Peptides against a protein of PDB entry 5EFW. Designs and how they scored, part 60

Target 1, 141 residues: chain A of PDB entry 5EFW
Amino acid sequence: TTLERIEKNFVITDPRLPDNPIIFASDSFLQLTEYSREEILGRNARFLQGPETDRATVRKIRDAIDNQTEVTVQLINYTKSGKKFWNLFHLQPMRDQKGDVQYFIGVQLDGTEHVRDAAEREGVMLIKKTAENIDEAAKEL

## One batch from the design tools (peptide; made by RFdiffusion4, then SolubleMPNN)

Design b1_p17_7_s1 (from b1_p17_7, 9 letters changed)
Fold by OpenDDE base, seed 1:
Order: structure tokens, then C-alpha cells, then sequence
Structure b1_p17_7_s1 (fold): chain B 141 residues (1-141), chain A 17 residues (1-17)
């Protein structure tokens, strides 16, 4: 689809389905994570976690889902082959015209290092803007 | 592939569609 060709790393999940599975993934996300679309659609994104993924950070994501709020964190993720990367991750709810949550948008900015200060602020602005663009583009879902 | 790792995006608490 046109949406999946957007040159950003992102997924869309459906919190109304059991285990909040990924229902959409961009080509870039698949390339980053080394998974095929068939391998990840219908699954919870937990497969990106590994031994060095900070559980407290994951809990922040959980709280955001439960509270239907946005969150921005950095955490260690793993590719299919087991390569680690720092994921500057932003998650926000996608709401319908009535204001009800339909989906969550997850945007990933990958790097080999934990980003801080100006670099982090710049990355955060980028991924948040990306999420808003995805929200608009995904209204057709 | 290992999909049994700790959850990245946790389950939602919303009512099922």
C-alpha cells in the first residue's frame, strides 16, 4: 500500500484485538528489524525486546497503552539476527472522529548509541512529527 | 524467531471491536 511505502520506521497496532498486535508495518521497519511482513503481522511487538532491554522503560510503554497516552523513550531492541540497536521510540494513540482510540502508532528512530541532549531533542521532534503524519495518512484504515 | 520475549508494545486494555 501507499502507507507502507512511507520512508519512516513505524508500526500500527490494534489495542482492541487480543495482545495489541501489529496490524501494519512500514517497509523501512521491516528492513530495520530484518523481519518479513508475514512474520510480524498479527503479533505483539515484544519480539523486538531482549536481554538488555530495560524493563522499567517497557513498563512506561505499558502504562501509556493502559492510560491511552503518548510516550517517548529510548530502549534496546534486537533485530531478527540478534543485533542490538538503540530505539528512540514514540508511541501515541490514533483516535477516531469521536475521540475513541482505534490504534496506536509506534515510530522508531534507530541508532548504535543512546542519544542525549540536542541530538535527543531533535530526534524526539522528528519522531513525533512523523507520528502525526502517519496519523493523517492512516485515516483510511 | 523468538516472539516470547518481554513485551515491547503491551496488550491494550480497550474493549474489543
Amino acid sequence: as target 1 above (141 residues)
Amino acid sequence: MDYERPEFIPPGKLAPR
Scores: peptide ipSAE 0.041, ipTM 0.628, DockQ to the pose 0.094; fails the geometry check
Fold by OpenDDE base, seed 2:
Parts: C-alpha cells; sequence; structure tokens
Structure b1_p17_7_s1 (fold): chain B 141 residues (1-141), chain A 17 residues (1-17)
C-alpha cells in the first residue's frame, strides 16, 4: 500500500479503542525500536518510555491527545534492548470528513542528541510533512 | 521492560477538554 511505502518512523493509533493502541507501525519504526510487529500492535506506545524520559514532556503529549490537537516535542525513548535515543516526536490527529478524530499519527525522528536551532527546525518540517503524507495515505484504512 | 509507565499516547477522548 501507499502507507507501507512511507519509509519513515511512524505509528498510527486508534483512540476509539481501549488504551489508544498502536494499529499500524512502519518497518522503520520497528527497526528503530527493535520490536517485532506482533510485539507492539494492539499496545499503547508507553513502552518507549524509560528512566530518563521527561514526565512533563509526556504530559504535553497527553494533553494533545485529550484536546485532539497536534504537538511536537523531543523526549528520551528506549529501544527493546534498552538503548536510549532522542525522539523528535510529532503527533497529530487524523480526522474524517466530519472533522471527528479517527486516528492519531505519531512520527519519530531519532537521534543521539537533542537537536536545536536549524537542525530542529529542519527535523520538525520533515516530521510534519511526513505526518501529512501518512494522513493522505491512511485515508484508505 | 516496563510497560506500566505513564501513557506515551494516552487513550483518546471523543470530545476535547
Amino acid sequence: as target 1 above (141 residues)
Amino acid sequence: MDYERPEFIPPGKLAPR
């Protein structure tokens, strides 16, 4: 599918299901996080958090979900093996024709360090553009 | 691996707060 051809780190979640589980994960996301598809489908993405994940940043994500808005943050995430990575993360709702939230799109840009300034702006543009591409591709879900 | 941490992507709400 067109969605499957998007070679970026992303997930799609279903807020209409209990615990807003991941219903789609890109191959790149699986490679990044070191999980198999069967290990994460149907689960909430909280497993990416770890000891150094900033709780205030997580709350920003929570607020965005609750308010059905988009958010862009950087936070520490962990792979299955426990490796830390900086996640420049963008989340946005996918809405139907009536404007109701159908899914959430989460896009991850991984790095070994927190990015700032021009690098951050570039990353933000990239992940937001990716999210829009996913939104278009996922309309066929 | 601890899956009981605070929600990364919490349950969605049908209506915004």
Scores: peptide ipSAE 0.040, ipTM 0.622, DockQ to the pose 0.076
Fold by OpenDDE base, seed 5:
Structure b1_p17_7_s1 (fold): chain B 141 residues (1-141), chain A 17 residues (1-17)
Amino acid sequence: as target 1 above (141 residues)
Amino acid sequence: MDYERPEFIPPGKLAPR
């Protein structure tokens, strides 16, 4: 689809389904994580976590979902083959016409190291802007 | 994206393509 071809790493999840599973993943996300679309759809995104993923950071993500708020964090994620990468991750709710949370949008900026300062600010700006673009594009869902 | 939810996901695919 047009949405899948957006050249950014992102997923859309459905909190109305059990365990808030991924219902959409971009081609870029699949390439980054080394999973097929069939392997990802219907799963909670926790499969990206591994031994060095900071549990406190994961809790921040969980809290944001539970509170229906946005969050931006950096955490270690793992590809299917076990390769580590730093994920500058932004999550925000997507609301329906009635104002209820319909989906969550997650945007990933991958890197070989934890980014700080100007690089982090730039990355955050980028992934937040991307999330807004996806919000508009995903209204047809 | 990675996170945890308390809800159980039953066997099979729940998400549409």
Scores: peptide ipSAE 0.030, ipTM 0.631, DockQ to the pose 0.049
Fold by OpenDDE base, seed 4:
Structure b1_p17_7_s1 (fold): chain B 141 residues (1-141), chain A 17 residues (1-17)
Amino acid sequence: as target 1 above (141 residues)
Amino acid sequence: MDYERPEFIPPGKLAPR
Protein backbone atom coordinates (compact mmCIF):
# COMPACT_ATOMS: atom_id res chain seq x y z
CA THR B 1 0.00 0.00 0.00
CA THR B 2 0.98 3.65 -0.23
CA LEU B 3 1.26 3.79 3.55
CA GLU B 4 3.65 0.85 3.72
CA ARG B 5 5.95 2.51 1.20
CA ILE B 6 6.60 5.62 3.28
CA GLU B 7 10.36 5.60 3.68
CA LYS B 8 10.45 5.84 7.47
CA ASN B 9 10.47 3.28 10.27
CA PHE B 10 6.95 3.12 11.61
CA VAL B 11 4.04 0.95 12.62
CA ILE B 12 0.36 1.58 13.13
CA THR B 13 -1.45 -0.32 15.87
CA ASP B 14 -5.12 -0.81 16.60
CA PRO B 15 -5.97 -0.33 20.28
CA ARG B 16 -9.54 -1.44 19.63
CA LEU B 17 -8.33 -4.96 18.85
CA PRO B 18 -7.09 -7.43 21.45
CA ASP B 19 -3.56 -6.63 22.65
CA ASN B 20 -3.23 -3.52 20.44
CA PRO B 21 -1.69 -5.36 17.48
CA ILE B 22 0.35 -3.94 14.64
CA ILE B 23 -1.90 -3.50 11.63
CA PHE B 24 0.56 -1.71 9.34
CA ALA B 25 4.34 -1.76 9.15
CA SER B 26 6.55 0.18 6.78
CA ASP B 27 9.09 -1.59 4.59
CA SER B 28 11.82 0.22 6.49
CA PHE B 29 10.55 -1.07 9.82
CA LEU B 30 10.67 -4.62 8.53
CA GLN B 31 14.21 -4.09 7.30
CA LEU B 32 15.27 -2.57 10.61
CA THR B 33 13.81 -5.32 12.75
CA GLU B 34 14.59 -8.18 10.35
CA TYR B 35 11.03 -9.50 10.41
CA SER B 36 8.71 -10.22 7.53
CA ARG B 37 5.39 -8.47 7.36
CA GLU B 38 3.63 -11.77 7.98
CA GLU B 39 5.62 -12.26 11.17
CA ILE B 40 4.59 -8.97 12.77
CA LEU B 41 1.10 -8.13 11.54
CA GLY B 42 -1.46 -8.96 14.17
CA ARG B 43 1.12 -8.98 16.97
CA ASN B 44 1.86 -6.61 19.81
CA ALA B 45 5.19 -4.83 19.37
CA ARG B 46 6.59 -6.28 22.63
CA PHE B 47 8.66 -8.73 20.57
CA LEU B 48 11.20 -5.94 20.12
CA GLN B 49 12.14 -6.07 23.80
CA GLY B 50 14.97 -8.05 25.33
CA PRO B 51 17.19 -8.44 28.39
CA GLU B 52 18.54 -4.90 28.41
CA THR B 53 15.26 -3.15 27.65
CA ASP B 54 14.55 -0.79 30.53
CA ARG B 55 11.34 -1.70 32.30
CA ALA B 56 10.69 1.82 33.52
CA THR B 57 10.83 3.12 29.96
CA VAL B 58 8.38 0.45 28.86
CA ARG B 59 6.07 1.59 31.64
CA LYS B 60 6.17 5.11 30.21
CA ILE B 61 4.90 3.69 26.95
CA ARG B 62 2.19 1.78 28.80
CA ASP B 63 1.10 4.92 30.60
CA ALA B 64 0.87 6.84 27.34
CA ILE B 65 -1.31 4.15 25.79
CA ASP B 66 -3.53 4.01 28.86
CA ASN B 67 -3.89 7.78 28.92
CA GLN B 68 -4.20 8.04 25.14
CA THR B 69 -1.33 10.52 24.97
CA GLU B 70 1.90 10.79 23.05
CA VAL B 71 5.31 9.84 24.41
CA THR B 72 8.91 9.96 23.25
CA VAL B 73 11.53 7.67 24.79
CA GLN B 74 14.77 5.87 24.04
CA LEU B 75 15.02 2.17 24.74
CA ILE B 76 17.02 -0.87 23.79
CA ASN B 77 15.29 -3.01 21.20
CA TYR B 78 16.35 -6.18 19.46
CA THR B 79 16.14 -7.40 15.90
CA LYS B 80 14.99 -10.90 15.04
CA SER B 81 18.61 -12.04 15.03
CA GLY B 82 19.16 -10.57 18.49
CA LYS B 83 21.05 -7.45 17.46
CA LYS B 84 20.61 -4.58 19.90
CA PHE B 85 19.81 -1.07 18.82
CA TRP B 86 18.87 2.12 20.58
CA ASN B 87 15.37 3.02 19.54
CA LEU B 88 14.41 6.67 19.73
CA PHE B 89 10.71 5.96 19.77
CA HIS B 90 7.75 8.28 19.39
CA LEU B 91 4.17 7.19 19.85
CA GLN B 92 1.02 9.23 19.36
CA PRO B 93 -2.67 8.55 18.95
CA MET B 94 -4.47 9.02 15.67
CA ARG B 95 -7.99 10.21 16.29
CA ASP B 96 -11.09 9.88 14.16
CA GLN B 97 -13.56 12.59 13.24
CA LYS B 98 -15.32 12.14 16.57
CA GLY B 99 -12.07 12.65 18.48
CA ASP B 100 -11.82 9.04 19.57
CA VAL B 101 -8.52 7.20 19.35
CA GLN B 102 -8.59 5.09 16.23
CA TYR B 103 -4.96 3.99 16.00
CA PHE B 104 -1.54 4.58 17.48
CA ILE B 105 1.37 5.64 15.30
CA GLY B 106 4.79 4.45 16.39
CA VAL B 107 7.92 5.89 14.78
CA GLN B 108 11.38 4.43 15.34
CA LEU B 109 14.75 6.05 14.84
CA ASP B 110 17.47 3.46 15.27
CA GLY B 111 21.02 4.02 16.41
CA THR B 112 24.03 2.32 17.90
CA GLU B 113 24.22 4.74 20.80
CA HIS B 114 21.96 6.48 23.24
CA VAL B 115 21.40 9.84 21.59
CA ARG B 116 21.95 12.94 23.73
CA ASP B 117 21.75 16.70 23.62
CA ALA B 118 21.46 18.35 20.22
CA ALA B 119 21.41 15.05 18.39
CA GLU B 120 18.54 13.85 20.54
CA ARG B 121 16.59 17.04 19.97
CA GLU B 122 17.12 16.70 16.25
CA GLY B 123 15.99 13.10 16.29
CA VAL B 124 12.91 13.93 18.32
CA MET B 125 11.92 16.66 15.90
CA LEU B 126 12.37 14.27 13.01
CA ILE B 127 10.31 11.42 14.39
CA LYS B 128 7.55 13.73 15.59
CA LYS B 129 7.32 15.34 12.19
CA THR B 130 7.29 11.89 10.63
CA ALA B 131 4.41 10.86 12.87
CA GLU B 132 2.43 13.90 11.81
CA ASN B 133 3.07 13.13 8.17
CA ILE B 134 1.91 9.56 8.68
CA ASP B 135 -1.19 10.77 10.47
CA GLU B 136 -2.10 12.97 7.53
CA ALA B 137 -1.29 10.29 4.98
CA ALA B 138 -3.36 7.70 6.81
CA LYS B 139 -6.36 10.01 6.92
CA GLU B 140 -6.17 10.43 3.17
CA LEU B 141 -6.35 6.69 2.57
CA MET A 1 1.53 -12.99 20.77
CA ASP A 2 4.30 -12.92 23.34
CA TYR A 3 2.86 -12.58 26.82
CA GLU A 4 6.07 -13.71 28.49
CA ARG A 5 7.62 -10.27 28.10
CA PRO A 6 6.41 -6.86 29.24
CA GLU A 7 4.23 -4.90 26.90
CA PHE A 8 5.92 -2.59 24.43
CA ILE A 9 2.71 -1.15 23.07
CA PRO A 10 0.12 -2.42 25.52
CA PRO A 11 -3.56 -2.84 24.79
CA GLY A 12 -5.28 0.47 24.38
CA LYS A 13 -8.20 1.65 26.43
CA LEU A 14 -11.34 3.16 25.02
CA ALA A 15 -11.05 5.93 27.59
CA PRO A 16 -8.10 7.36 29.48
CA ARG A 17 -7.62 6.05 33.00
Scores: peptide ipSAE 0.043, ipTM 0.621, DockQ to the pose 0.075

Design b1_p17_7_s2 (from b1_p17_7, 9 letters changed)
Fold by OpenDDE base, seed 1:
Structure b1_p17_7_s2 (fold): chain B 141 residues (1-141), chain A 17 residues (1-17)
Amino acid sequence: as target 1 above (141 residues)
Amino acid sequence: MSSERPASIPPGKLAAR
């Protein structure tokens, strides 16, 4: 789809379905994570977690979904081959015209190291703006 | 020991409104 061709790392999930599965993934996300689209659609994105993924950070993501709020965190994720990367991750709800949550947008900025200070601020601005662009694009589909 | 189901990224189904 046109949405899948957006040149950013992102997924869209459906919290109204059991286990909040991925319903869309960008080509870039597939390339980053080394999965095919068929391997991830219909699954919960927890497959990106591994041994060094901080559980407290994952709980923050869970709490944000439960509370229908946005969150921005950095966490260790793993590719299909087991390669670690630092994920500057932003999640926000996508709401319908009535204000009800329909989907969540997850945007990933990958890196070889934990980002701090100015680099972190720049990354946060980028992934938040990306999420807004995806929100607008998805409403038109 | 309840096997803590790994938290989702993103997490599971929204609580019923």
Scores: peptide ipSAE 0.064, ipTM 0.661, DockQ to the pose 0.058; fails the geometry check
Fold by OpenDDE base, seed 5:
Parts: sequence; C-alpha cells; structure tokens
Structure b1_p17_7_s2 (fold): chain B 141 residues (1-141), chain A 17 residues (1-17)
Amino acid sequence: as target 1 above (141 residues)
Amino acid sequence: MSSERPASIPPGKLAAR
C-alpha cells in the first residue's frame, strides 16, 4: 500500500485486537528487522526483544500503551538473524474522531550505538515528526 | 513477588470501552 511505502521504519498496531498485533509495517521496517511482511503481520512486536533488551525500558513501553500515552525510549532490539541494534523508539496512539485509541504508531530509528545529547535530540525530533506524518497518512484506514 | 505479564510492543488488547 501507499502507507507501507513510506520511507521510514514504522509499524501500526491494533490495540482493539488480541495482543495488539502489527497490522501494517513499512518496507524499511522489514528490511531493518529482516522479517517478511507475512512473518510479522498479526503478531505483537515483542519479537524484536532479546537477552540484552532492558526490561525496565520495555515496562515503560507497556505502561504507555496501557495508559494510552506516547513514549520515547532507546532499547536493544534484534533482527531475525540475531543482530543487535539500538532502537530509538517512539510510540504514540492514533485516535479516532471520538477520541478513542484506534491504533498505535511505532517508529524506529536504528543505530549501532546508544545515542545521547544532540544526536538523541535530533533522532527524537525525527521519529516524532515521522509519527505525526504517519498519523495523517493512516487516517484512511 | 508479583508476576509480571510479558511486555507488548504495543501491549495487549485494550479493555472494552
């Protein structure tokens, strides 16, 4: 779809379905994670986690979803082949016209290291802006 | 100690509204 072709790493999940599965993934996300679309659609995105993924950071993500709020964190994620990458991750709810959460948007900025300072701030601005663009594009869903 | 449910990205199904 047009949405899937947006040249950013992102997924859209459906919290109205059991276990909040991925319902859309960008081509870039598939390339980053080394999964096919068929392998990830209908699954919860937790499959990106692994041994070195910080559990406290994962809890922050969980809490944001439960509270229907946005969150920005950095965490270790793993590709299908087991390669680690630092994920500067932003998640935010997408709301319908009634104000109810319809979807969650997850945006990933991958890196070889944990970023700080100006690099982190720049990355955060980028992924947040990306999420807003996706929100607008996904209104047709 | 209380058992924690597995974290989801994003979390499980929202409660019915």
Scores: peptide ipSAE 0.051, ipTM 0.656, DockQ to the pose 0.076; fails the geometry check
Fold by OpenDDE base, seed 3:
Structure b1_p17_7_s2 (fold): chain B 141 residues (1-141), chain A 17 residues (1-17)
Amino acid sequence: as target 1 above (141 residues)
Amino acid sequence: MSSERPASIPPGKLAAR
């Protein structure tokens, strides 16, 4: 689809379905995480977590979903092969014409290191802008 | 290991390997 070809790391999830499964993943996301599309569609994104993933950060993400708010965090995620990476992660709700949450958009900026200060701010601006672009493109869903 | 809590967690995405 057109969405799948957007050259950014992102997923779309459906909170209206049990366990908020991934319903869409970009090609770049699959390449980053080393999963096939078939392996991840219909699953909750928690499979990216591992031993060094900070549980408090995961709770922040959970709270944002439950409260239907956006959140931006950095956390350790794992590829299928077990490779660790720092994920600068932004999540925001995608709302329908009535204002109800229809989907969540998750955008990931991968890095070898935890980014700070100006680099973090730049990354945050980038992933937020990306999320807005995806929101516009995803209106066809 | 991944958390199996009922909580919805969006996937992280890596742009680079």
Scores: peptide ipSAE 0.050, ipTM 0.652, DockQ to the pose 0.039; fails the geometry check
Fold by OpenDDE base, seed 2:
Structure b1_p17_7_s2 (fold): chain B 141 residues (1-141), chain A 17 residues (1-17)
Amino acid sequence: as target 1 above (141 residues)
Amino acid sequence: MSSERPASIPPGKLAAR
């Protein structure tokens, strides 16, 4: 599918199902997080959080989902093996023709450091553009 | 005490399976 050809770290979640589970994950996301597809499909993405994940930042993500809005943040996430990475994360709703939210798109840009200034702006532009590409590709779902 | 539902990325209503 066109969606499968997007070589970026992303997931699609279904907020109409209990606990807003992951319904699609890119191969790159699986590689980044060190999980198999079977381990994550049908689960909420909270398993990426750990001790150093900032709870205030997570609340921003929660608020965006509850309000059906987009958000861009940086937070500490953990791989299956417990390796920390900085996640420049963008989330946005995918809406149907009626304007109702059908999915959420989550795009991850991983790094060893918290990025700022020009590097952050560049990363934000990249992950937002990626999210738009996913939105278009996911119309095939 | 509003039981703060566990935060998720992206957050969901219920705990992951």
Scores: peptide ipSAE 0.060, ipTM 0.640, DockQ to the pose 0.052; fails the geometry check

Design b1_p17_7_s3 (from b1_p17_7, 10 letters changed)
Fold by OpenDDE base, seed 1:
Structure b1_p17_7_s3 (fold): chain B 141 residues (1-141), chain A 17 residues (1-17)
Amino acid sequence: as target 1 above (141 residues)
Amino acid sequence: MDSLRPKSIPPGKLAAR
């Protein structure tokens, strides 16, 4: 599918199912996180959080989901083996033709370090553009 | 090439439809 051709780190979640589980994950996302597809499908993406994940940042993500809005943040996530990485993360709702939320799109930019200034702005533009491409591709399914 | 890292999404309310 066109969606599967997007070579970026992303997931799609279903807020109409209990606990907003992951229903799609890109191959790149699986490689980055060190999980198999079977290990993550049907689960909430919170398993990527760990001891150094900022709880205030997590609350911003939760508020965006609850309010059906987009958000862009940077937070520490963990691979299956426990490796820390900085996640420049963008979340946005996918809406149907009536304007109702069907899914959420989450795009991740990986980095060994917290990005700032021009690098952060560039990363934000990239992940937002990626989210739009995913939205268009998913609507064609 | 910019590598994209995974998101952590906290539980949210069910989408109202």
Scores: peptide ipSAE 0.031, ipTM 0.631, DockQ to the pose 0.078; fails the geometry check
Fold by OpenDDE base, seed 3:
Structure b1_p17_7_s3 (fold): chain B 141 residues (1-141), chain A 17 residues (1-17)
Amino acid sequence: as target 1 above (141 residues)
Amino acid sequence: MDSLRPKSIPPGKLAAR
């Protein structure tokens, strides 16, 4: 499918199901996180959090979900093996033709360090553009 | 670089498996 051809780190979640589970994960996302697709589908993405994940940043994400808004943050996430990485993360709602939220799109930019200034701005532009591409591709299915 | 995981998505009603 067009969606499957997007070679970026992303997930799609369903907020209409209990605990807003992942319903789609890209191959790149599975490679990054070291999980199989079977281990990921049907779960909330919170399993990526760990000891050094900033709780205030997690609350910003929660608030965006609850308010049905987009958010962009950087946070520490963990692979299945316990490896830490900085996640430049963008989340936005996917809306239907009536304006109702159907899904959330989560895009991750991989990095080994926290990025600032020009590098952060470039990363933000990239993940936002990726989210729009995913939105368009998913609506055509 | 290894691909990034989604950050914590606030829990919905479906429990993590």
Scores: peptide ipSAE 0.036, ipTM 0.653, DockQ to the pose 0.057; fails the geometry check
Fold by OpenDDE base, seed 2:
Structure b1_p17_7_s3 (fold): chain B 141 residues (1-141), chain A 17 residues (1-17)
Amino acid sequence: as target 1 above (141 residues)
Amino acid sequence: MDSLRPKSIPPGKLAAR
């Protein structure tokens, strides 16, 4: 599918199900996080959090989900093997023609360091554009 | 097989990574 051809780190979650589980994960996301598809589908994405993940940043993500809004943040995430990475993360709702939220799109740009200034702006632009591409592709399914 | 099919999940609180 067009969705499956998007070679970026992303997930789609279903807020209409208990605990907003992952219902789709890109191959790149699986590679990044070191999980199999079977290990993550049907789970809330919080398994990527760990000791150094900033709780205030996580709250911003939760608030965006609760309010059905988009958010862009940077946070520490962990692979299955426990490797830390900086996640420049963008989340936005996918809405139907009536304006109701169907899904959330989460896009991850991984890095070894926290990015700032021009690098951050470039990363944000990239992950937002990716989210729009995912939105369009998913609506064609 | 549709990649957006819901799966069985345990109950929990809305959150993200």
Scores: peptide ipSAE 0.029, ipTM 0.667, DockQ to the pose 0.033; fails the geometry check
Fold by OpenDDE base, seed 5:
Structure b1_p17_7_s3 (fold): chain B 141 residues (1-141), chain A 17 residues (1-17)
Amino acid sequence: as target 1 above (141 residues)
Amino acid sequence: MDSLRPKSIPPGKLAAR
């Protein structure tokens, strides 16, 4: 599908299901996080969080979901093996023709380092553009 | 460079794995 052809780190979640589970994960996301698709589908993406994940940043994500808005943050995430990485993360709602939220799109820019300044701005532009591409591709399904 | 943001998924009707 067009969605499957997007070679970026992303997930789609369903807020209409209990605990807003992941319903789609890109191959790249699986590679990044070291999880199988079976291990991820049907779960809330919070399993990527760990001891050094900033709780205030997590609250920003939660608030965006609750308010059905987009958010962009950087936070520490963990792979299945426990490796830390900086996640430049963008989340936005996917709305239907009536304007109702159907899904959330989460895009991850993988980095070993916290990005700043021009690199951060570039990364943000990339993940936002990716989210729009995902939105378009998913609506074609 | 890989960066992943953990998604918090709000509760819905049914979570199917």
Scores: peptide ipSAE 0.039, ipTM 0.680, DockQ to the pose 0.083; fails the geometry check

Design b1_p17_7_s4 (from b1_p17_7, 9 letters changed)
Fold by OpenDDE base, seed 2:
Structure b1_p17_7_s4 (fold): chain B 141 residues (1-141), chain A 17 residues (1-17)
Amino acid sequence: as target 1 above (141 residues)
Amino acid sequence: MDYERPDFIPPGKLAAR
């Protein structure tokens, strides 16, 4: 599918199911996080959090989901083996033709450090553009 | 990507890289 051809780190979740589980994960996402597809499908993406993940930032993500809005943040995530990485993360709802939220799209840009200024702006543009591409491709879901 | 419950810290996650 067109969705499967997007070579970026992303997941799609289903907020209409209990606990908003991941229903699709890109190959790149699996490689980044060191999980198999079987390990993450059907699970909430919170498994990426760890001790140094900022709780206030996570609350911003939760609020965006609850309010069905988009959000862009940077937070510490962890791979399966426990490696930390900075995740420049963008989340946005995917709406059906009636305007109802059908899915959420999450795009991750990984880095070894927190990015600021021009580097952050560039990353944000990238992940937002990626999210739009996913939105279009996900019409095949 | 992090969702929902902000108080959740999965077991077995190590610090640092």
Scores: peptide ipSAE 0.033, ipTM 0.648, DockQ to the pose 0.028; fails the geometry check
Fold by OpenDDE base, seed 4:
Structure b1_p17_7_s4 (fold): chain B 141 residues (1-141), chain A 17 residues (1-17)
Amino acid sequence: as target 1 above (141 residues)
Amino acid sequence: MDYERPDFIPPGKLAAR
């Protein structure tokens, strides 16, 4: 679909379904994570975690979901083959016309390093803007 | 679902209620 072809790493999840599963993934996300679409649709994104994923950072994500707020963090994620990458991750709710949360948008910027300072600020701006663009593009979901 | 690891994107309150 047009949405799938957006050249950004992102997923859309449905918090109204059990375990907040991924209901949409971009082609880029599949390429990044080395999974097929069939392997990830309907699953919680926790499969990206591994031994070096910081649990405190994961809790920040959990808190954001519970509070229906946005969050931006960096954490170690793993591809299907077990390759580690630093994920500059931004999550935000997608709301309906009444303001109720319908979905969550997760945007990933991958890298080999934990980015700091100017590089981090640039990445954060990028993934936040990407999330807004996806929100607009996915209004019809 | 993978319940053996902490949530990356945990279940939302909408699903829990």
Scores: peptide ipSAE 0.034, ipTM 0.634, DockQ to the pose 0.087; fails the geometry check
Fold by OpenDDE base, seed 1:
Structure b1_p17_7_s4 (fold): chain B 141 residues (1-141), chain A 17 residues (1-17)
Amino acid sequence: as target 1 above (141 residues)
Amino acid sequence: MDYERPDFIPPGKLAAR
């Protein structure tokens, strides 16, 4: 589909289904994480975590989901083969025409190192803009 | 694949459709 071929790393999840599963993943996300689409769809995104993933950072994500707000964090993620990468991650709710949360959009910016200062600010601006673009593109869902 | 680790994008408190 057109949405899947957007050249950004992103997923869309459905918080109105059990365990907030991934219902959509971009081709780029699949390439980054080394998973097939069939391995990902219908599952919670926890499979990206590993031994060095900071639990406090994950709790920030949980709080954002519970409060239906956006959050931006950096955390260690793992590919299917076990390779670590730093994920500058932005999550925000997608709301329907009535203002109710319908989905969550997760955007990932990958890197070999933790980004800081100007590089982090630039990355944050990029992934937030990406999330807004995905929100518009995904209104057909 | 490890889907049993703590939530990356955890379930919220939204009611099911």
Scores: peptide ipSAE 0.038, ipTM 0.627, DockQ to the pose 0.097; fails the geometry check
Fold by OpenDDE base, seed 5:
Structure b1_p17_7_s4 (fold): chain B 141 residues (1-141), chain A 17 residues (1-17)
Amino acid sequence: as target 1 above (141 residues)
Amino acid sequence: MDYERPDFIPPGKLAAR
């Protein structure tokens, strides 16, 4: 779809379905993670976690979902082939016209190292802006 | 990216490189 062709790493999940599965994934996300679309759709995004993924950071993500709020974190994720990458990750709810949470938007900025200082701030601004753009593009979902 | 249920790590993940 047009949405899937947006040249950013992102997924959209459906919290109204059991276990908040991914319902859309960008081509870039598939390339980053080395999974096919068929392998991704219908699954909770936790499959990106692995041995070095910080559990406290994951708890922050869980809390944001449960509380229907946004969150920005950095965590270790793994590709299908087991390659580690640092994921600067932003998640925010997408709300319908009534104000109810319809979906979650997750945006990933990948890197070979944990980003700090100015680089982190720049990355955060980028992925937050990206999430807003995805929200607008996904209005017709 | 990571999502719900931080207690769950899918089996079959490769060791860190």
Scores: peptide ipSAE 0.034, ipTM 0.651, DockQ to the pose 0.029; fails the geometry check

Design b1_p17_8_s1 (from b1_p17_8, 11 letters changed)
Fold by OpenDDE base, seed 2:
Structure b1_p17_8_s1 (fold): chain B 141 residues (1-141), chain A 17 residues (1-17)
Amino acid sequence: as target 1 above (141 residues)
Amino acid sequence: TLEEEIKKVIEEIKKKN
């Protein structure tokens, strides 16, 4: 079902609000990051970053937001308790029928290690498909 | 449901904008 397809780690952010805050977070995302919904709604997702998060990768994400484009990267993120995880992250804009950006969809695939080759390709396909499913589902609402 | 929650959030944002 549509619900099953989008029941993954994801957030929706609103770039039209100050600092592009998270306006929706999936249950899986909350479980992954160990935050409650109340703790993260209204906040920029940068709270997931930490000492070992690659700043160049973060800049790629910021550039994608600023340029209203999609991006797929892997970066180290941290849970509330400080646990590190590799985040295979895909971000893409959610556009209206006129092509204007309304929101951003961020999809996370977590792992203990950086993924390469076939595993990375599979993960990328998954998170991109998830993002498209979310986009489709949201437009149906 | 998740869809309902997304709908609610979107609607709330629309009200504020």
Scores: peptide ipSAE 0.044, ipTM 0.637, DockQ to the pose 0.321
Fold by OpenDDE base, seed 3:
Structure b1_p17_8_s1 (fold): chain B 141 residues (1-141), chain A 17 residues (1-17)
Amino acid sequence: as target 1 above (141 residues)
Amino acid sequence: TLEEEIKKVIEEIKKKN
């Protein structure tokens, strides 16, 4: 399918709707998190959080949403089956031609451990570039 | 519609892949 050809973990959310729900999820994201599309569309992405998710990091994400800015963090997330993974996560607003925020783009890079140094820098570059590609694609519409 | 917009985004992303 068309969706199967997009091999990146990402979601699009709509901050103009109550609680900033997920309105699109890539097939890779569904595979990573072990959820079906029907289970997550229309929901806030906080269902990925769990006991070991750092609340201060979550607050950084919330602040970015509220302030309509981008953020890059690493946090513990959980699959549907309860498996923990380190999520190198990048979030940025998608703006219209007037500069108003329409959506947020969230890109995830999963890992078994908290990455640092060169590995972190490489991962950050990857997820940021992915987010920009999605944003550019949307702006061409 | 929202669905149409999403489809277009997907197609554009696919094109760049």
Scores: peptide ipSAE 0.042, ipTM 0.602, DockQ to the pose 0.050
Fold by OpenDDE base, seed 5:
Structure b1_p17_8_s1 (fold): chain B 141 residues (1-141), chain A 17 residues (1-17)
Amino acid sequence: as target 1 above (141 residues)
Amino acid sequence: TLEEEIKKVIEEIKKKN
């Protein structure tokens, strides 16, 4: 729908449901990953992982979710067709007015190669800002 | 509903970006 057409790659997940499934995905995210909305809603985002995805990095993501904290990592992800891309990924909890975690916001910045130095810093700034914008919008509800 | 809440969030995001 028009509401889902945001020029940012992001998902919203619900940690209150079993296995923290994706409950919302932007059109850009679907285009990036080559999945339909029907294919991913209700699923854990681990379907993006593959053979070359670093398991230690994945553990960092899991730990952040378990501890209800934010994390920023860069890892190899795979599209539906099996194409690899480097995902500069930021995840942070979305809290309600009481401070309780309601959702998680995941923002993805894709690239053909691992980014470093200035490019990485700029990317991190972008995805964190995007996540913050989503969080702020949610708090205004 | 959850869907309605998400839609509202998205609308606000569009306004800010």
Scores: peptide ipSAE 0.034, ipTM 0.610, DockQ to the pose 0.048
Fold by OpenDDE base, seed 4:
Structure b1_p17_8_s1 (fold): chain B 141 residues (1-141), chain A 17 residues (1-17)
Amino acid sequence: as target 1 above (141 residues)
Amino acid sequence: TLEEEIKKVIEEIKKKN
């Protein structure tokens, strides 16, 4: 749908369901990862990981989910065809009026290289702002 | 529904962008 065609790489997951599955994926995310929407929805996002994905970084993501906190990391991910890409990834909880976590927002910035210095700071700013826009929109509903 | 909630959020995001 037109609502899914936001030109940003992001997903929404539901930690209240078993294994925190993806419940929404943008068209850009599908294009990036080379999966169809049907292949993505209802799955945990760990299918993007592979042999060269740093396990310590994955643990940081898992800890953030478990502790219901935000995290920003950069890690190797894999497309459906097995193509590697560096994923500058930001994850943060979306809370309801009670303060309870309702969803998680995951935003991805892809690249062929591990970005450093100013480029990394700019990328982090971008993906954090995107996530914040989603969170703010939700709070206004 | 969850889908309706998500669509509302996305709609609000589109208004800001």
Scores: peptide ipSAE 0.051, ipTM 0.618, DockQ to the pose 0.048

